# Peptides against a protein of PDB entry 2ODG, part 37

Target 1, 89 residues: chain A of PDB entry 2ODG
Amino acid sequence: MTTSQKHRDFVAEPMGEKPVGSLAGIGEVLGKKLEERGFDKAYVVLGQFLVLKKDEDLFREWLKDTCGANAKQSRDCFGCLREWCDAFL

## One batch from the design tools (peptide; aimed at target 1 F39)

Design b2_p29_6 (made by RFdiffusion4)
Pose (drawn by RFdiffusion4):
Structure b2_p29_6 (pose): chain A 89 residues (1-89), chain P 29 residues (1-29)
Amino acid sequence: as target 1 above (89 residues)
Amino acid sequence: EEEEEEEQKELVEKGVELAKEINEEEEEE
């Protein structure tokens, strides 16, 4: 999983109020769609993951249906958000 | 470091609340 340094950096330090496009697997184009959907910050998107009880199928369907992210990009967000929770939740 | 962790927890809780609010508004539409 050749995730960008952002994946390790994200689960290496607190998220703070970093932009949603900072989440691994969410590019600038995808960050814009989620932003238009009311997720102007990454901690709002992490909240959606927590609401879905880490249900990978529901999460992937949600992200894909919400912005059109591919099955590949959604895997990065799941492990990225999930691993952050493992160190942080 | 403790203060940053507490602030981070508040942001996570706030993010869960906002995510639920957004979902509810979308279901109502």

Design b2_p29_6_s1 (made by RFdiffusion4, then SolubleMPNN; from b2_p29_6, 16 letters changed)
Fold by OpenDDE base, seed 1:
Structure b2_p29_6_s1 (fold): chain B 89 residues (1-89), chain A 29 residues (1-29)
Amino acid sequence: as target 1 above (89 residues)
Amino acid sequence: MEAVLEKERELIEEGVEKAKKLLEEEKKK
């Protein structure tokens, strides 16, 4: 599998208070929708990821239902958070 | 470095709690 530079930039360092749009797979459109639903920071989406026990199917379904993410976007976002957790948790 | 990681952990905990609350809010709608 290949990753984007956005993915690599995110997983390279602590996320801190980075906006939700910093996550791989989350562009401006999805980011704004997530923010409207209360997921304004990347760490809140990480929170959801952890609440769902890192389950890929559950997370990707949630992301789709919440902001309309397509398969690639949800895959990229999931992979981004998974690899970040592998590095920092 | 340790201070950064500690703050990171605090944010993660906050994120988990916020996510839980948001899920509950969605369920109540």
Scores: peptide ipSAE 0.612, ipTM 0.889, DockQ to the pose 0.934
OpenDDE base, seeds 2, 3, 4, 5: peptide ipSAE 0.600, 0.606, 0.607, 0.602; ipTM 0.887, 0.888, 0.889, 0.888

Design b2_p29_6_s2 (made by RFdiffusion4, then SolubleMPNN; from b2_p29_6, 13 letters changed; failed a check: too like the target's own chain)
Amino acid sequence: KEEVLKKEKELVEEGVEKAKKLMEEEEKK

Design b2_p29_6_s3 (made by RFdiffusion4, then SolubleMPNN; from b2_p29_6, 16 letters changed)
Fold by OpenDDE base, seed 3:
Structure b2_p29_6_s3 (fold): chain B 89 residues (1-89), chain A 29 residues (1-29)
Amino acid sequence: as target 1 above (89 residues)
Amino acid sequence: SAAVLEEEQKLVREGVEKAKKLLEEEKAE
């Protein structure tokens, strides 16, 4: 499988206070839903990713239940956070 | 820079704590 430019842009640099919508797989619709649930920044979603011990199934299920992400969106978001952690943690 | 790395580490910790809090609040509903 290939990655998107959005994925590559995110994993290339520190996360800082980037909005949740900067994550691969998270567009405007999903981003707004995540913000309404309190996940207003990418680093908060990273926090959830780490709380779930980087487990792919748990994270993707959580993302689906929280904002309605489909399989591709949850896969892209998980992969984005995994590769960012590999580079910076 | 060192300042960027320190801020990044702070945000990681804050993200974890906020996520934990949000999960507990959701479970309590």
Scores: peptide ipSAE 0.595, ipTM 0.889, DockQ to the pose 0.905
OpenDDE base, seeds 1, 2, 4, 5: peptide ipSAE 0.085, 0.088, 0.123, 0.593; ipTM 0.604, 0.605, 0.638, 0.889

Design b2_p29_6_s4 (made by RFdiffusion4, then SolubleMPNN; from b2_p29_6, 12 letters changed)
Fold by OpenDDE base, seed 1:
Structure b2_p29_6_s4 (fold): chain B 89 residues (1-89), chain A 29 residues (1-29)
Amino acid sequence: as target 1 above (89 residues)
Amino acid sequence: KEKILEEEKKLIEEGVKKAKEILEEEEKE
């Protein structure tokens, strides 16, 4: 299993106020849907990730229910946040 | 830098707060 350059770029530095679309697995389509629900920044999605206690199944199901993410998109997004937390939290 | 770390921590706290608020409002609907 390999990661994308988008994943590597995100986990390499503090996220600050990066838009939600900067997360791996979150393209323009999913990003717009997340923004419509109030999740406009990556740190807000990280907030939800932490509220769910970093549980993979809970987070991936939430992402699917919230913006229609498929299995690969939710896996990529979860992995991106997990590795970011390992590096900075 | 410590300043960057503190700013990052503040944003993460705000993210947790905002996420909880969004979910609470959606459950009320």
Scores: peptide ipSAE 0.617, ipTM 0.887, DockQ to the pose 0.901
OpenDDE base, seeds 2, 3, 4, 5: peptide ipSAE 0.613, 0.608, 0.611, 0.611; ipTM 0.884, 0.882, 0.883, 0.883

Design b2_p29_7 (made by RFdiffusion4)
Pose (drawn by RFdiffusion4):
Structure b2_p29_7 (pose): chain A 89 residues (1-89), chain P 29 residues (1-29)
Amino acid sequence: as target 1 above (89 residues)
Amino acid sequence: SEELELARELGEEARKLAEAKAALAEALA
């Protein structure tokens, strides 16, 4: 999983108020769609993950149906958001 | 919406919890 340094950096330090495009697997284009959906900050998107009880199928369907992220990009967000929770939740 | 507001609340709580954990780890070091 050749995730960018952002994946390790994200689960290495608190998220603070970093932008949603900062989440691994969410690019600038995808960050814009989620932003238009009311997720202007990454901690709002992490909240959606928590609401879905880490249901990978519901999460992937939600992200894909919400912005059109591919099955590949959604995997990065799931492990990225999940691993952050493992260190931080 | 109610779903978005719930996601904001839970995400904000997780953000504050991660900052508290990082402050505690720094105090112990």

Design b2_p29_7_s1 (made by RFdiffusion4, then SolubleMPNN; from b2_p29_7, 10 letters changed)
Fold by OpenDDE base, seed 3:
Structure b2_p29_7_s1 (fold): chain B 89 residues (1-89), chain A 29 residues (1-29)
Amino acid sequence: as target 1 above (89 residues)
Amino acid sequence: SELLKRARELGEEARRRAEELAARRRALA
């Protein structure tokens, strides 16, 4: 599928201290909700992705339950983290 | 939250590994 520039920008380099909102599929609304739950940095969501052993269904369900992400948002976020991990882990 | 703590710990470790890998790649470039 086609990726966004936001996705490409994120997977191009180590995420470092990037805010959670830098993840593809995570806009200002979802980002704020994630921050309120303690997921303030992209690497914390990465950590959750790894906790769930990179399982797509589990992660996307978690994201939906945690911040209300819809199917496209969760798919974009999952794909972003998957490709980032492929590049850097 | 233990879940949040675990996620943060794994994420921090992963991001450090990524930086180390990127640094090695830059050094070779």
Scores: peptide ipSAE 0.738, ipTM 0.934, DockQ to the pose 0.911
OpenDDE base, seeds 1, 2, 4, 5: peptide ipSAE 0.163, 0.220, 0.736, 0.241; ipTM 0.603, 0.667, 0.934, 0.688

Design b2_p29_7_s2 (made by RFdiffusion4, then SolubleMPNN; from b2_p29_7, 14 letters changed)
Fold by OpenDDE base, seed 1:
Structure b2_p29_7_s2 (fold): chain B 89 residues (1-89), chain A 29 residues (1-29)
Amino acid sequence: as target 1 above (89 residues)
Amino acid sequence: SSLLEKMKKLGKEARELAEEKAREALEKA
């Protein structure tokens, strides 16, 4: 499985105040929808990921319901957060 | 499972709180 450069850039360093659009799988369209729902920073989405106990199915379903993410977008976003947590959490 | 349903509920509540805070922020701006 090949990851994107966006994925690699995100998992390589502390998250800090990075915007939600820095997450792999989250482009301009999904980013704006997430911001409208109060998820303006990547760490807020991380919070939801952790509340769902890092469960892939639950998180990807939530992301689809919240911003309309398709299967690839939700997979990329999940993988991004999973690997970030493996490195830093 | 019961665990999955509990987690879904918790996630929904978290999202609702986030949306409430977003609305409050818009009203202040």
Scores: peptide ipSAE 0.070, ipTM 0.567, DockQ to the pose 0.035
OpenDDE base, seeds 2, 3, 4, 5: peptide ipSAE 0.034, 0.041, 0.044, 0.041; ipTM 0.540, 0.550, 0.558, 0.556

Design b2_p29_7_s3 (made by RFdiffusion4, then SolubleMPNN; from b2_p29_7, 8 letters changed)
Fold by OpenDDE base, seed 5:
Structure b2_p29_7_s3 (fold): chain B 89 residues (1-89), chain A 29 residues (1-29)
Amino acid sequence: as target 1 above (89 residues)
Amino acid sequence: SELLEKARKLGEEARRRAEEKAREAEALA
Protein backbone atom coordinates (compact mmCIF):
# COMPACT_ATOMS: atom_id res chain seq x y z
CA MET B 1 0.00 0.00 0.00
CA THR B 2 1.07 3.54 -0.70
CA THR B 3 0.44 6.83 1.04
CA SER B 4 -1.85 9.53 -0.28
CA GLN B 5 -0.79 12.86 -1.62
CA LYS B 6 -2.42 14.39 1.42
CA HIS B 7 -0.11 12.35 3.59
CA ARG B 8 2.93 13.38 1.61
CA ASP B 9 1.95 17.02 1.72
CA PHE B 10 1.59 16.91 5.47
CA VAL B 11 4.81 15.12 6.31
CA ALA B 12 6.88 17.26 3.98
CA GLU B 13 6.99 20.41 6.08
CA PRO B 14 6.60 21.79 9.59
CA MET B 15 3.10 21.51 10.93
CA GLY B 16 2.66 25.08 12.03
CA GLU B 17 -0.94 26.13 12.29
CA LYS B 18 -2.31 23.61 9.84
CA PRO B 19 -5.92 22.71 10.52
CA VAL B 20 -6.84 19.30 11.79
CA GLY B 21 -8.30 18.53 8.41
CA SER B 22 -4.84 18.58 6.90
CA LEU B 23 -4.07 15.25 8.53
CA ALA B 24 -4.28 12.21 6.35
CA GLY B 25 -7.38 10.22 7.10
CA ILE B 26 -9.22 13.26 8.41
CA GLY B 27 -11.80 14.33 5.88
CA GLU B 28 -14.45 16.96 6.17
CA VAL B 29 -16.75 14.86 8.31
CA LEU B 30 -14.13 13.82 10.83
CA GLY B 31 -12.52 17.22 10.69
CA LYS B 32 -15.72 18.94 11.70
CA LYS B 33 -16.27 16.52 14.53
CA LEU B 34 -12.75 17.03 15.79
CA GLU B 35 -13.05 20.79 15.56
CA GLU B 36 -16.28 20.72 17.51
CA ARG B 37 -14.46 18.87 20.24
CA GLY B 38 -11.63 21.36 20.44
CA PHE B 39 -9.21 19.77 18.04
CA ASP B 40 -9.07 22.54 15.49
CA LYS B 41 -5.37 22.35 14.73
CA ALA B 42 -3.31 19.40 13.66
CA TYR B 43 -0.88 20.09 16.49
CA VAL B 44 -3.61 19.45 19.04
CA VAL B 45 -4.06 15.97 17.65
CA LEU B 46 -0.29 15.65 17.59
CA GLY B 47 -0.39 16.42 21.28
CA GLN B 48 -2.72 13.53 21.89
CA PHE B 49 -0.53 11.32 19.79
CA LEU B 50 2.42 12.21 21.99
CA VAL B 51 0.45 11.85 25.22
CA LEU B 52 -0.32 8.34 24.11
CA LYS B 53 3.41 7.83 23.62
CA LYS B 54 2.99 7.29 19.90
CA ASP B 55 1.20 4.02 20.55
CA GLU B 56 -0.73 3.02 17.47
CA ASP B 57 -3.45 1.03 19.13
CA LEU B 58 -4.12 3.62 21.79
CA PHE B 59 -4.11 6.49 19.34
CA ARG B 60 -6.36 4.80 16.85
CA GLU B 61 -8.75 3.83 19.61
CA TRP B 62 -8.76 7.38 20.89
CA LEU B 63 -9.41 8.75 17.43
CA LYS B 64 -12.23 6.32 16.86
CA ASP B 65 -13.84 7.18 20.16
CA THR B 66 -13.35 10.90 19.62
CA CYS B 67 -14.64 11.38 16.11
CA GLY B 68 -15.80 8.01 14.87
CA ALA B 69 -12.85 7.34 12.62
CA ASN B 70 -12.93 3.98 10.91
CA ALA B 71 -9.97 1.65 10.66
CA LYS B 72 -8.57 3.16 7.49
CA GLN B 73 -9.00 6.73 8.66
CA SER B 74 -7.32 6.08 11.97
CA ARG B 75 -4.54 4.17 10.28
CA ASP B 76 -3.93 6.97 7.82
CA CYS B 77 -3.94 9.57 10.54
CA PHE B 78 -1.59 7.59 12.72
CA GLY B 79 0.80 7.00 9.88
CA CYS B 80 0.75 10.67 9.02
CA LEU B 81 1.68 11.74 12.52
CA ARG B 82 4.25 9.00 12.93
CA GLU B 83 6.11 9.97 9.81
CA TRP B 84 5.85 13.65 10.59
CA CYS B 85 7.39 13.02 13.99
CA ASP B 86 10.15 10.95 12.48
CA ALA B 87 11.06 13.90 10.32
CA PHE B 88 10.56 16.86 12.61
CA LEU B 89 10.25 15.88 16.24
CA SER A 1 -5.60 2.53 29.94
CA GLU A 2 -4.21 5.33 32.03
CA LEU A 3 -2.76 6.99 28.97
CA LEU A 4 -6.08 6.83 27.21
CA GLU A 5 -7.74 8.41 30.21
CA LYS A 6 -5.17 11.17 30.19
CA ALA A 7 -5.83 11.76 26.53
CA ARG A 8 -9.55 11.96 27.24
CA LYS A 9 -9.05 14.52 29.95
CA LEU A 10 -6.84 16.66 27.79
CA GLY A 11 -9.39 16.43 25.03
CA GLU A 12 -12.11 17.65 27.33
CA GLU A 13 -9.97 20.60 28.31
CA ALA A 14 -9.40 21.42 24.68
CA ARG A 15 -13.12 21.34 24.09
CA ARG A 16 -13.84 23.70 26.94
CA ARG A 17 -11.24 26.13 25.71
CA ALA A 18 -12.61 25.98 22.21
CA GLU A 19 -16.10 26.66 23.45
CA GLU A 20 -14.87 29.63 25.41
CA LYS A 21 -13.14 31.07 22.38
CA ALA A 22 -16.25 30.50 20.32
CA ARG A 23 -18.32 32.47 22.80
CA GLU A 24 -15.80 35.27 22.75
CA ALA A 25 -15.83 35.37 18.99
CA GLU A 26 -19.60 35.39 18.94
CA ALA A 27 -19.70 38.25 21.38
CA LEU A 28 -17.48 40.30 19.11
CA ALA A 29 -19.45 39.52 16.00
Scores: peptide ipSAE 0.309, ipTM 0.734, DockQ to the pose 0.077
OpenDDE base, seeds 1, 2, 3, 4: peptide ipSAE 0.302, 0.308, 0.305, 0.304; ipTM 0.726, 0.729, 0.728, 0.726

Design b2_p29_7_s4 (made by RFdiffusion4, then SolubleMPNN; from b2_p29_7, 11 letters changed)
Fold by OpenDDE base, seed 4:
Structure b2_p29_7_s4 (fold): chain B 89 residues (1-89), chain A 29 residues (1-29)
Amino acid sequence: as target 1 above (89 residues)
Amino acid sequence: SELLEKMKELGEAARARAEALAAERERLA
């Protein structure tokens, strides 16, 4: 599968204070839902990604349960964080 | 919540590490 420009933009540099909506797969709708749950920055979702030990199934299930992400959205978000971690951690 | 705070702390630590590592790589390049 190919990646989006949004994915490439995110994995190109340290995420710093980027909003949660900058993550691939997280659009305006999902971003607002995540923000309402306290996930205002991408690094907070990164925190959950790490808490779940980078497990794809656990993370994607969590994302679905937390903000209603569909399969593509959760896949894109997971892949975005995985590749970011591979590059910067 | 305690869990949310844990996520925030781990995420903050990770993003800070990423910045530090990126800066070091730049210095060594």
Scores: peptide ipSAE 0.566, ipTM 0.892, DockQ to the pose 0.856
OpenDDE base, seeds 1, 2, 3, 5: peptide ipSAE 0.078, 0.064, 0.558, 0.085; ipTM 0.501, 0.470, 0.890, 0.508; seed 5 fails the geometry check

Design b2_p29_8 (made by RFdiffusion4)
Pose (drawn by RFdiffusion4):
Structure b2_p29_8 (pose): chain A 89 residues (1-89), chain P 29 residues (1-29)
Amino acid sequence: as target 1 above (89 residues)
Amino acid sequence: HLTEEEKKELDEKAREKGKEVLELEKELL
């Protein structure tokens, strides 16, 4: 999983109020769609993950249906958001 | 797949939960 340094950096330090496009697997284009959906910050998107009880199928369907992210990009967010939770939740 | 109504409801809950996560993170720092 050749995730960008952002994946390791994200689960290496608190997220603070970093932009949603900062989440691994969410590019600038995808960050914009989630932003238009009311997720202007990454901690709002992490909240969606928590609401879905880490249901990978529901999460992937939600992200894909919400912005059109591919099955590949959704995997990065799931492990990225999940691993952050493992160190942080 | 989720309906649009279900998505809106989940999104609203996720926004509230995200604020709670931020508040907890600020308290820890």

Design b2_p29_8_s1 (made by RFdiffusion4, then SolubleMPNN; from b2_p29_8, 11 letters changed)
Fold by OpenDDE base, seed 1:
Structure b2_p29_8_s1 (fold): chain B 89 residues (1-89), chain A 29 residues (1-29)
Amino acid sequence: as target 1 above (89 residues)
Amino acid sequence: MLSEEEKEELTKKAKEKGEELLEKEKAEL
């Protein structure tokens, strides 16, 4: 499996206050839905990722239930956060 | 399956955890 340029761009630098749409797998449609649920920044989704103890199944299920992410989108988002944490956390 | 109250609680915890890490990141840079 390969990663996207969006993934590589995200994991290459500190997260700061990047918008939620900067996460791999999160486009404009999913981003807007996440923002409506209070997840407007990538660091808030990171918070959820950590609250769920970095569990892949729990996180991907949460993302699906929260914004309707499909399997690829949730996989891309999870992988993006996991690799960012490996580099910066 | 989570109730709306449980979802709200998770959202609060997520925001608190995320903000905590953002502040730590700012301090390290």
Scores: peptide ipSAE 0.364, ipTM 0.821, DockQ to the pose 0.741
OpenDDE base, seeds 2, 3, 4, 5: peptide ipSAE 0.347, 0.356, 0.360, 0.359; ipTM 0.813, 0.819, 0.818, 0.820

Design b2_p29_8_s2 (made by RFdiffusion4, then SolubleMPNN; from b2_p29_8, 14 letters changed)
Fold by OpenDDE base, seed 4:
Structure b2_p29_8_s2 (fold): chain B 89 residues (1-89), chain A 29 residues (1-29)
Amino acid sequence: as target 1 above (89 residues)
Amino acid sequence: MLSKEEQEELSKKAKEKGEELLKEEEERL
């Protein structure tokens, strides 16, 4: 499957202070839920991704448990962070 | 808006969940 424009926009540049909602797969609903849990910035979610050792299953499960992300949303978010890390870490 | 302390507490809870998942993975290996 092809990536979204949102994914491409995110992975193309340093993350900086981008809001959590800038992550692929994270829309308005999931973004608000993540913000309510203290994940207001994309880099906070990145932190969790790294704590989970970039493991896809663990991260996607965490994201599902934390904000109710479905399979596509968690996949898109994981892929977004993975590719960003490949480019910038 | 969440205070710094509130955000830190929420972050700790999220981390604990992550640590639990890591532990479960380690036990399966």
Scores: peptide ipSAE 0.164, ipTM 0.689, DockQ to the pose 0.059
OpenDDE base, seeds 1, 2, 3, 5: peptide ipSAE 0.068, 0.156, 0.084, 0.137; ipTM 0.601, 0.679, 0.595, 0.666

Design b2_p29_8_s3 (made by RFdiffusion4, then SolubleMPNN; from b2_p29_8, 15 letters changed)
Fold by OpenDDE base, seed 5:
Formats: sequence, C-alpha cells, structure tokens
Structure b2_p29_8_s3 (fold): chain B 89 residues (1-89), chain A 29 residues (1-29)
Amino acid sequence: as target 1 above (89 residues)
Amino acid sequence: MLSEEEKEKLTKEAIKVGEELLREEKERL
C-alpha cells in the first residue's frame, strides 16, 4: 500500500514531543479525542503501541475505541508507528 | 473487554513508557 507524505515526514526523524496529530491517520478530529483521553503527544500513543506489544489488531481496535478511527486511519497510524520503531527504536 | 478502570491503568502505563522513550531519545541526541 502507498503511504502519505505525512507518514513519510513522521518516520523520517526522531519523534520528540510531536503532537498526536503528527501521526499518519490522525487528523484534528481524532487528535482532539485522543488528547481528551490523555494521549496528547505522539510518544504517548507510541507508549500504547508498545504496551500492546506492537499487536496490530489490539492497537487498531484500541484506536477505534478511543477516538473513533476508521480502518484506514487505524492502519495508517499503526504503520506509521511500526516503521518509526523500525528506524529509531 | 476492558473496564474503564483497566483503560485508565493502561493509559498510565502508556504515558510512562512513552515518557521513558522520549527521555532516552533526548539522551541519545
């Protein structure tokens, strides 16, 4: 599958304190919902990704439950974190 | 399915893990 420029931008550099909305698949609407649940930074979502042991199904279901992400949004977000981890973790 | 309490616990764990990784990243830079 193809990736977005947003994905490429995210996986190309250290995460730092990037906002949660920097993650591929996470726009303003989903970002606000994540922030309301305590996931205000991309690194917190990374934390969740790792707590779930990088399990795609668990993570994508969590994202759907937490902010209402659809299948594409959750897939894009998961792939973004997976590739970032492959490069930097 | 996770209870709200369990979700809160996982959120705290996620924050902890994420902050640890951020700290490590900053130390490597």
Scores: peptide ipSAE 0.566, ipTM 0.891, DockQ to the pose 0.759
OpenDDE base, seeds 1, 2, 3, 4: peptide ipSAE 0.565, 0.561, 0.562, 0.562; ipTM 0.890, 0.889, 0.890, 0.890

Design b2_p29_8_s4 (made by RFdiffusion4, then SolubleMPNN; from b2_p29_8, 12 letters changed)
Fold by OpenDDE base, seed 4:
Structure b2_p29_8_s4 (fold): chain B 89 residues (1-89), chain A 29 residues (1-29)
Amino acid sequence: as target 1 above (89 residues)
Amino acid sequence: MLSEEEKKELTEKAKKVGEELLKKEEEEL
């Protein structure tokens, strides 16, 4: 399957203090909603991803419930974090 | 469904995990 340039840019380097909106699948609308819930940085969403033990179904459901992500957005975000972890953890 | 309090608890756990990883990144760079 194909990935976006946004995905490739994110998984290519350390996460640091990147904003939540830098995650693939997370645009301005979803980013603002995540920030309102305390997920202002990508590393906080990474924390949630790891707390859920990298479970795709649990994470994507959480993302949908938290910010209203659709199927593509949640898939893109999950894949982004998964591949980042494979590269850097 | 999770209560708002439970959601807040999960958020705090996520923040702690994420912050620890950030610290490790900073130490390794």
Scores: peptide ipSAE 0.382, ipTM 0.828, DockQ to the pose 0.703
OpenDDE base, seeds 1, 2, 3, 5: peptide ipSAE 0.379, 0.364, 0.378, 0.379; ipTM 0.829, 0.822, 0.828, 0.829

## One batch from the design tools (peptide; aimed at target 1 G38 F39 V44)

Design b2_p30_1 (made by RFdiffusion4)
Pose (drawn by RFdiffusion4):
Structure b2_p30_1 (pose): chain A 89 residues (1-89), chain P 30 residues (1-30)
Amino acid sequence: as target 1 above (89 residues)
Amino acid sequence: MKTAEELAEVLGVSEEEAEEILEKIEEANE
């Protein structure tokens, strides 16, 4: 899973108020769509993951249906957000 | 950060659940 350094950096230090486009698997184009959907910060998107009880199928369908992210990009967010929770939740 | 009311509206959840999520995120960012 050749995730960018952002994946390791994200689960290596607190997220703070970093932008949503900072989450691994969310590019600038996808960050814009989530932003238009009321998720101007990454911690708001992490909240959606927590709401879905880490249901990978619901999460992927939600992200894909919400912005059109591919099955590949959603995998990065799931492990990225999930691993952050493992160190941080 | 967003308020519980604003977050509850965005996530489509109750205000109480939104407060729990914010608490967990604030603690994880310490």

Design b2_p30_1_s1 (made by RFdiffusion4, then SolubleMPNN; from b2_p30_1, 12 letters changed)
Fold by OpenDDE base, seed 1:
Structure b2_p30_1_s1 (fold): chain B 89 residues (1-89), chain A 30 residues (1-30)
Amino acid sequence: as target 1 above (89 residues)
Amino acid sequence: MLSAEELAKILGISVEKAREILALIERANR
């Protein structure tokens, strides 16, 4: 499968203070739910990703449980963070 | 960016672990 333009835009540069909604797979609905839990910036979700030691199953399960992400949304978000880390971390 | 203490609360981890993660993120975003 191919990536979205949203994914490519995110992976292309440091995330800085980008909002959580800038992450691939995270739209308005999921973004709002994440913000309610304190995950207002993309780097906070990155923090959780690192806490889980970049484990795909654990992260995708966490995202599902935290904001109700479906399989595609969690896959897109995981892939976005994984590739960003490969480029900048 | 958030303080280590604030990040620790959000992620449910120790302040020490939060400091490590925050430092890593800050370096990557420089």
Scores: peptide ipSAE 0.603, ipTM 0.935, DockQ to the pose 0.855
OpenDDE base, seeds 2, 3, 4, 5: peptide ipSAE 0.183, 0.397, 0.599, 0.196; ipTM 0.731, 0.857, 0.935, 0.733

Design b2_p30_1_s2 (made by RFdiffusion4, then SolubleMPNN; from b2_p30_1, 9 letters changed)
Fold by OpenDDE base, seed 2:
Structure b2_p30_1_s2 (fold): chain B 89 residues (1-89), chain A 30 residues (1-30)
Amino acid sequence: as target 1 above (89 residues)
Amino acid sequence: MLSAEELAEILGISVEEAERILALIEEANR
């Protein structure tokens, strides 16, 4: 599968204080919903990703339930975090 | 499960912020 430029930009550097909307697959709509649920920074979502032990099914289901992400959005977000972790953790 | 200290170290954030995140996640995962 191909990745977006947004994905490549995110996985290329430490995420620091990047907003949740910087994650691939997370646009303004999903980002706002995540922020309303307390997931305001990308690293907060990374926390959930790690707590779920990087399980794709669990994470993507959580993302769907939390902000209404569709299959592509959740796939893109999961892949973004997986590759970031491969590079920096 | 990850401790607040472990998460803080991994993410480069304060332990207090890590505790906030873990509390939020605990609620989210119930």
Scores: peptide ipSAE 0.495, ipTM 0.895, DockQ to the pose 0.074
OpenDDE base, seeds 1, 3, 4, 5: peptide ipSAE 0.484, 0.257, 0.166, 0.384; ipTM 0.892, 0.784, 0.714, 0.860

Design b2_p30_1_s3 (made by RFdiffusion4, then SolubleMPNN; from b2_p30_1, 11 letters changed)
Fold by OpenDDE base, seed 3:
Structure b2_p30_1_s3 (fold): chain B 89 residues (1-89), chain A 30 residues (1-30)
Amino acid sequence: as target 1 above (89 residues)
Amino acid sequence: MLSAKELAKILGISEEKAKEILKLIEEANK
């Protein structure tokens, strides 16, 4: 599989205070829905990712249920967080 | 699940902020 430039930009550096919309797979629509649920920063979603023990199925299901992410969006977001963790944790 | 202290260290934030995040996660998972 291939990655987007958005993915590459995110995994290249510490996420700091980056907004949730900086995550690959999370566009304006999904970002707004996540923000409404309190997930305004990328690190909050990272927290959920870690709470779920980095489990792909559980995380992608959560993302779908929380903001309506489709298969590609949840895949891109999961891959983004996985590779970020590999680089910085 | 992760403790607030552990999450705070991983994310580089305060324990207070970590507690807020954990509460948010618990609520979102209901």
Scores: peptide ipSAE 0.323, ipTM 0.824, DockQ to the pose 0.073
OpenDDE base, seeds 1, 2, 4, 5: peptide ipSAE 0.152, 0.199, 0.237, 0.214; ipTM 0.698, 0.750, 0.779, 0.738

Design b2_p30_1_s4 (made by RFdiffusion4, then SolubleMPNN; from b2_p30_1, 9 letters changed)
Fold by OpenDDE base, seed 3:
Structure b2_p30_1_s4 (fold): chain B 89 residues (1-89), chain A 30 residues (1-30)
Amino acid sequence: as target 1 above (89 residues)
Amino acid sequence: MLSAEELAEILGISVEKAEEILALIEKANE
């Protein structure tokens, strides 16, 4: 399957102060849950992604446990952050 | 897991900001 336009828009430029909901796989429901935990900005989730040393299994499990993300949502979010890092880090 | 100093270097942010992020992450992981 191909990536979404939301994914492509995110990985095309530095994330700066973009909200957590700008991440692929993170809709309004998951975004609100993440914000309640302090993950209001995409770079905070990026921080967790990097703290876990970009490990897919650990990150996707964390996302599931933190906001209830399903397999597709966690996959999309992980892929979004991975490709962003490939471009800018 | 990365330290605040390591995270700060990776993200190009202040150590203070990295410490805040790590505090939130640790709380969220409970």
Scores: peptide ipSAE 0.264, ipTM 0.806, DockQ to the pose 0.074
OpenDDE base, seeds 1, 2, 4, 5: peptide ipSAE 0.162, 0.150, 0.107, 0.151; ipTM 0.687, 0.663, 0.640, 0.679

Design b2_p30_2 (made by RFdiffusion4)
Pose (drawn by RFdiffusion4):
Structure b2_p30_2 (pose): chain A 89 residues (1-89), chain P 30 residues (1-30)
Amino acid sequence: as target 1 above (89 residues)
Amino acid sequence: EEEEEEEKEEQEELVEKGVEKAKELNEEEE
């Protein structure tokens, strides 16, 4: 899973108020769609993951249906957001 | 150590706010 340094950096330090496009697997284009959907910050998107009880199928369908992210990009967000929770939740 | 605890507390507050906002957005979409 050749995730960018952002995946390790994200689960290496607190997220603070970093932009949603900062989450691994969310590019600038995808960050814009989620932003238009009311997720201007990454901690709002992490909240959606927590609401879905880490249901990978629901999460992937939600992200894909919400912005059109591919099955590949959604995997990065799931492990990225999940691993952050493992160190941080 | 104290600064790290304060950062953790602030981060937990942000996470709680993110859960609440996600729920509000879901309700608005419904």

Design b2_p30_2_s1 (made by RFdiffusion4, then SolubleMPNN; from b2_p30_2, 15 letters changed)
Fold by OpenDDE base, seed 3:
Structure b2_p30_2_s1 (fold): chain B 89 residues (1-89), chain A 30 residues (1-30)
Amino acid sequence: as target 1 above (89 residues)
Amino acid sequence: SAAEAERLARERELIEKGIEKAKKILEEEE
């Protein structure tokens, strides 16, 4: 599978206080829903990713239940965080 | 450099903050 430029931009550097919408697969609609649930920064979603022990099925199901992400959006977001962790953790 | 070390330290602090915030949100929604 190929990645987007948005994915490549995110995994290229530390995330700092980047907004949740900077994550691959997370657009304006999903980003607003995540912010309403308290996930206002990308590092909070990373926190959830790590709490779930980087489990793909658990994380993608959580993302679907939390903001209504479809299969492609949850796959892109998971892959983005996985590759970021491989580079910086 | 010292500046780079400080940036990485802040990054790790944010990750820890993110973990705690995620855990708190999940617990409050139970």
Scores: peptide ipSAE 0.650, ipTM 0.901, DockQ to the pose 0.937
OpenDDE base, seeds 1, 2, 4, 5: peptide ipSAE 0.645, 0.641, 0.647, 0.645; ipTM 0.900, 0.898, 0.901, 0.900

Design b2_p30_2_s2 (made by RFdiffusion4, then SolubleMPNN; from b2_p30_2, 11 letters changed)
Fold by OpenDDE base, seed 4:
Structure b2_p30_2_s2 (fold): chain B 89 residues (1-89), chain A 30 residues (1-30)
Amino acid sequence: as target 1 above (89 residues)
Amino acid sequence: EEERREELEREKKLIEEGIEKAKELLEEEE
């Protein structure tokens, strides 16, 4: 499958304190909902990703339940974090 | 270089913080 420019921009460098909305698949609507739940930074969502042992099904289900992400949004977000980890962890 | 190493070390500390924050948030929702 193809990736977005947003994905490529995120996986190209350390995430630092980038907002949660910088993650692929996370737009303004989902970002706001995640922020309301305390996931305001991308590194906090990465934390959740790692707590879930990088399990795709668990993470995507969590994202759906937490902010209402659809299948594409959760897939894009998961892929973004997975590839970032491959590059920097 | 050393500057790049320090940047990555700071990144790793943020990741650790993110893990702890995520765990706390999960506990708050339980």
Scores: peptide ipSAE 0.644, ipTM 0.897, DockQ to the pose 0.949
OpenDDE base, seeds 1, 2, 3, 5: peptide ipSAE 0.642, 0.640, 0.640, 0.641; ipTM 0.896, 0.897, 0.896, 0.896

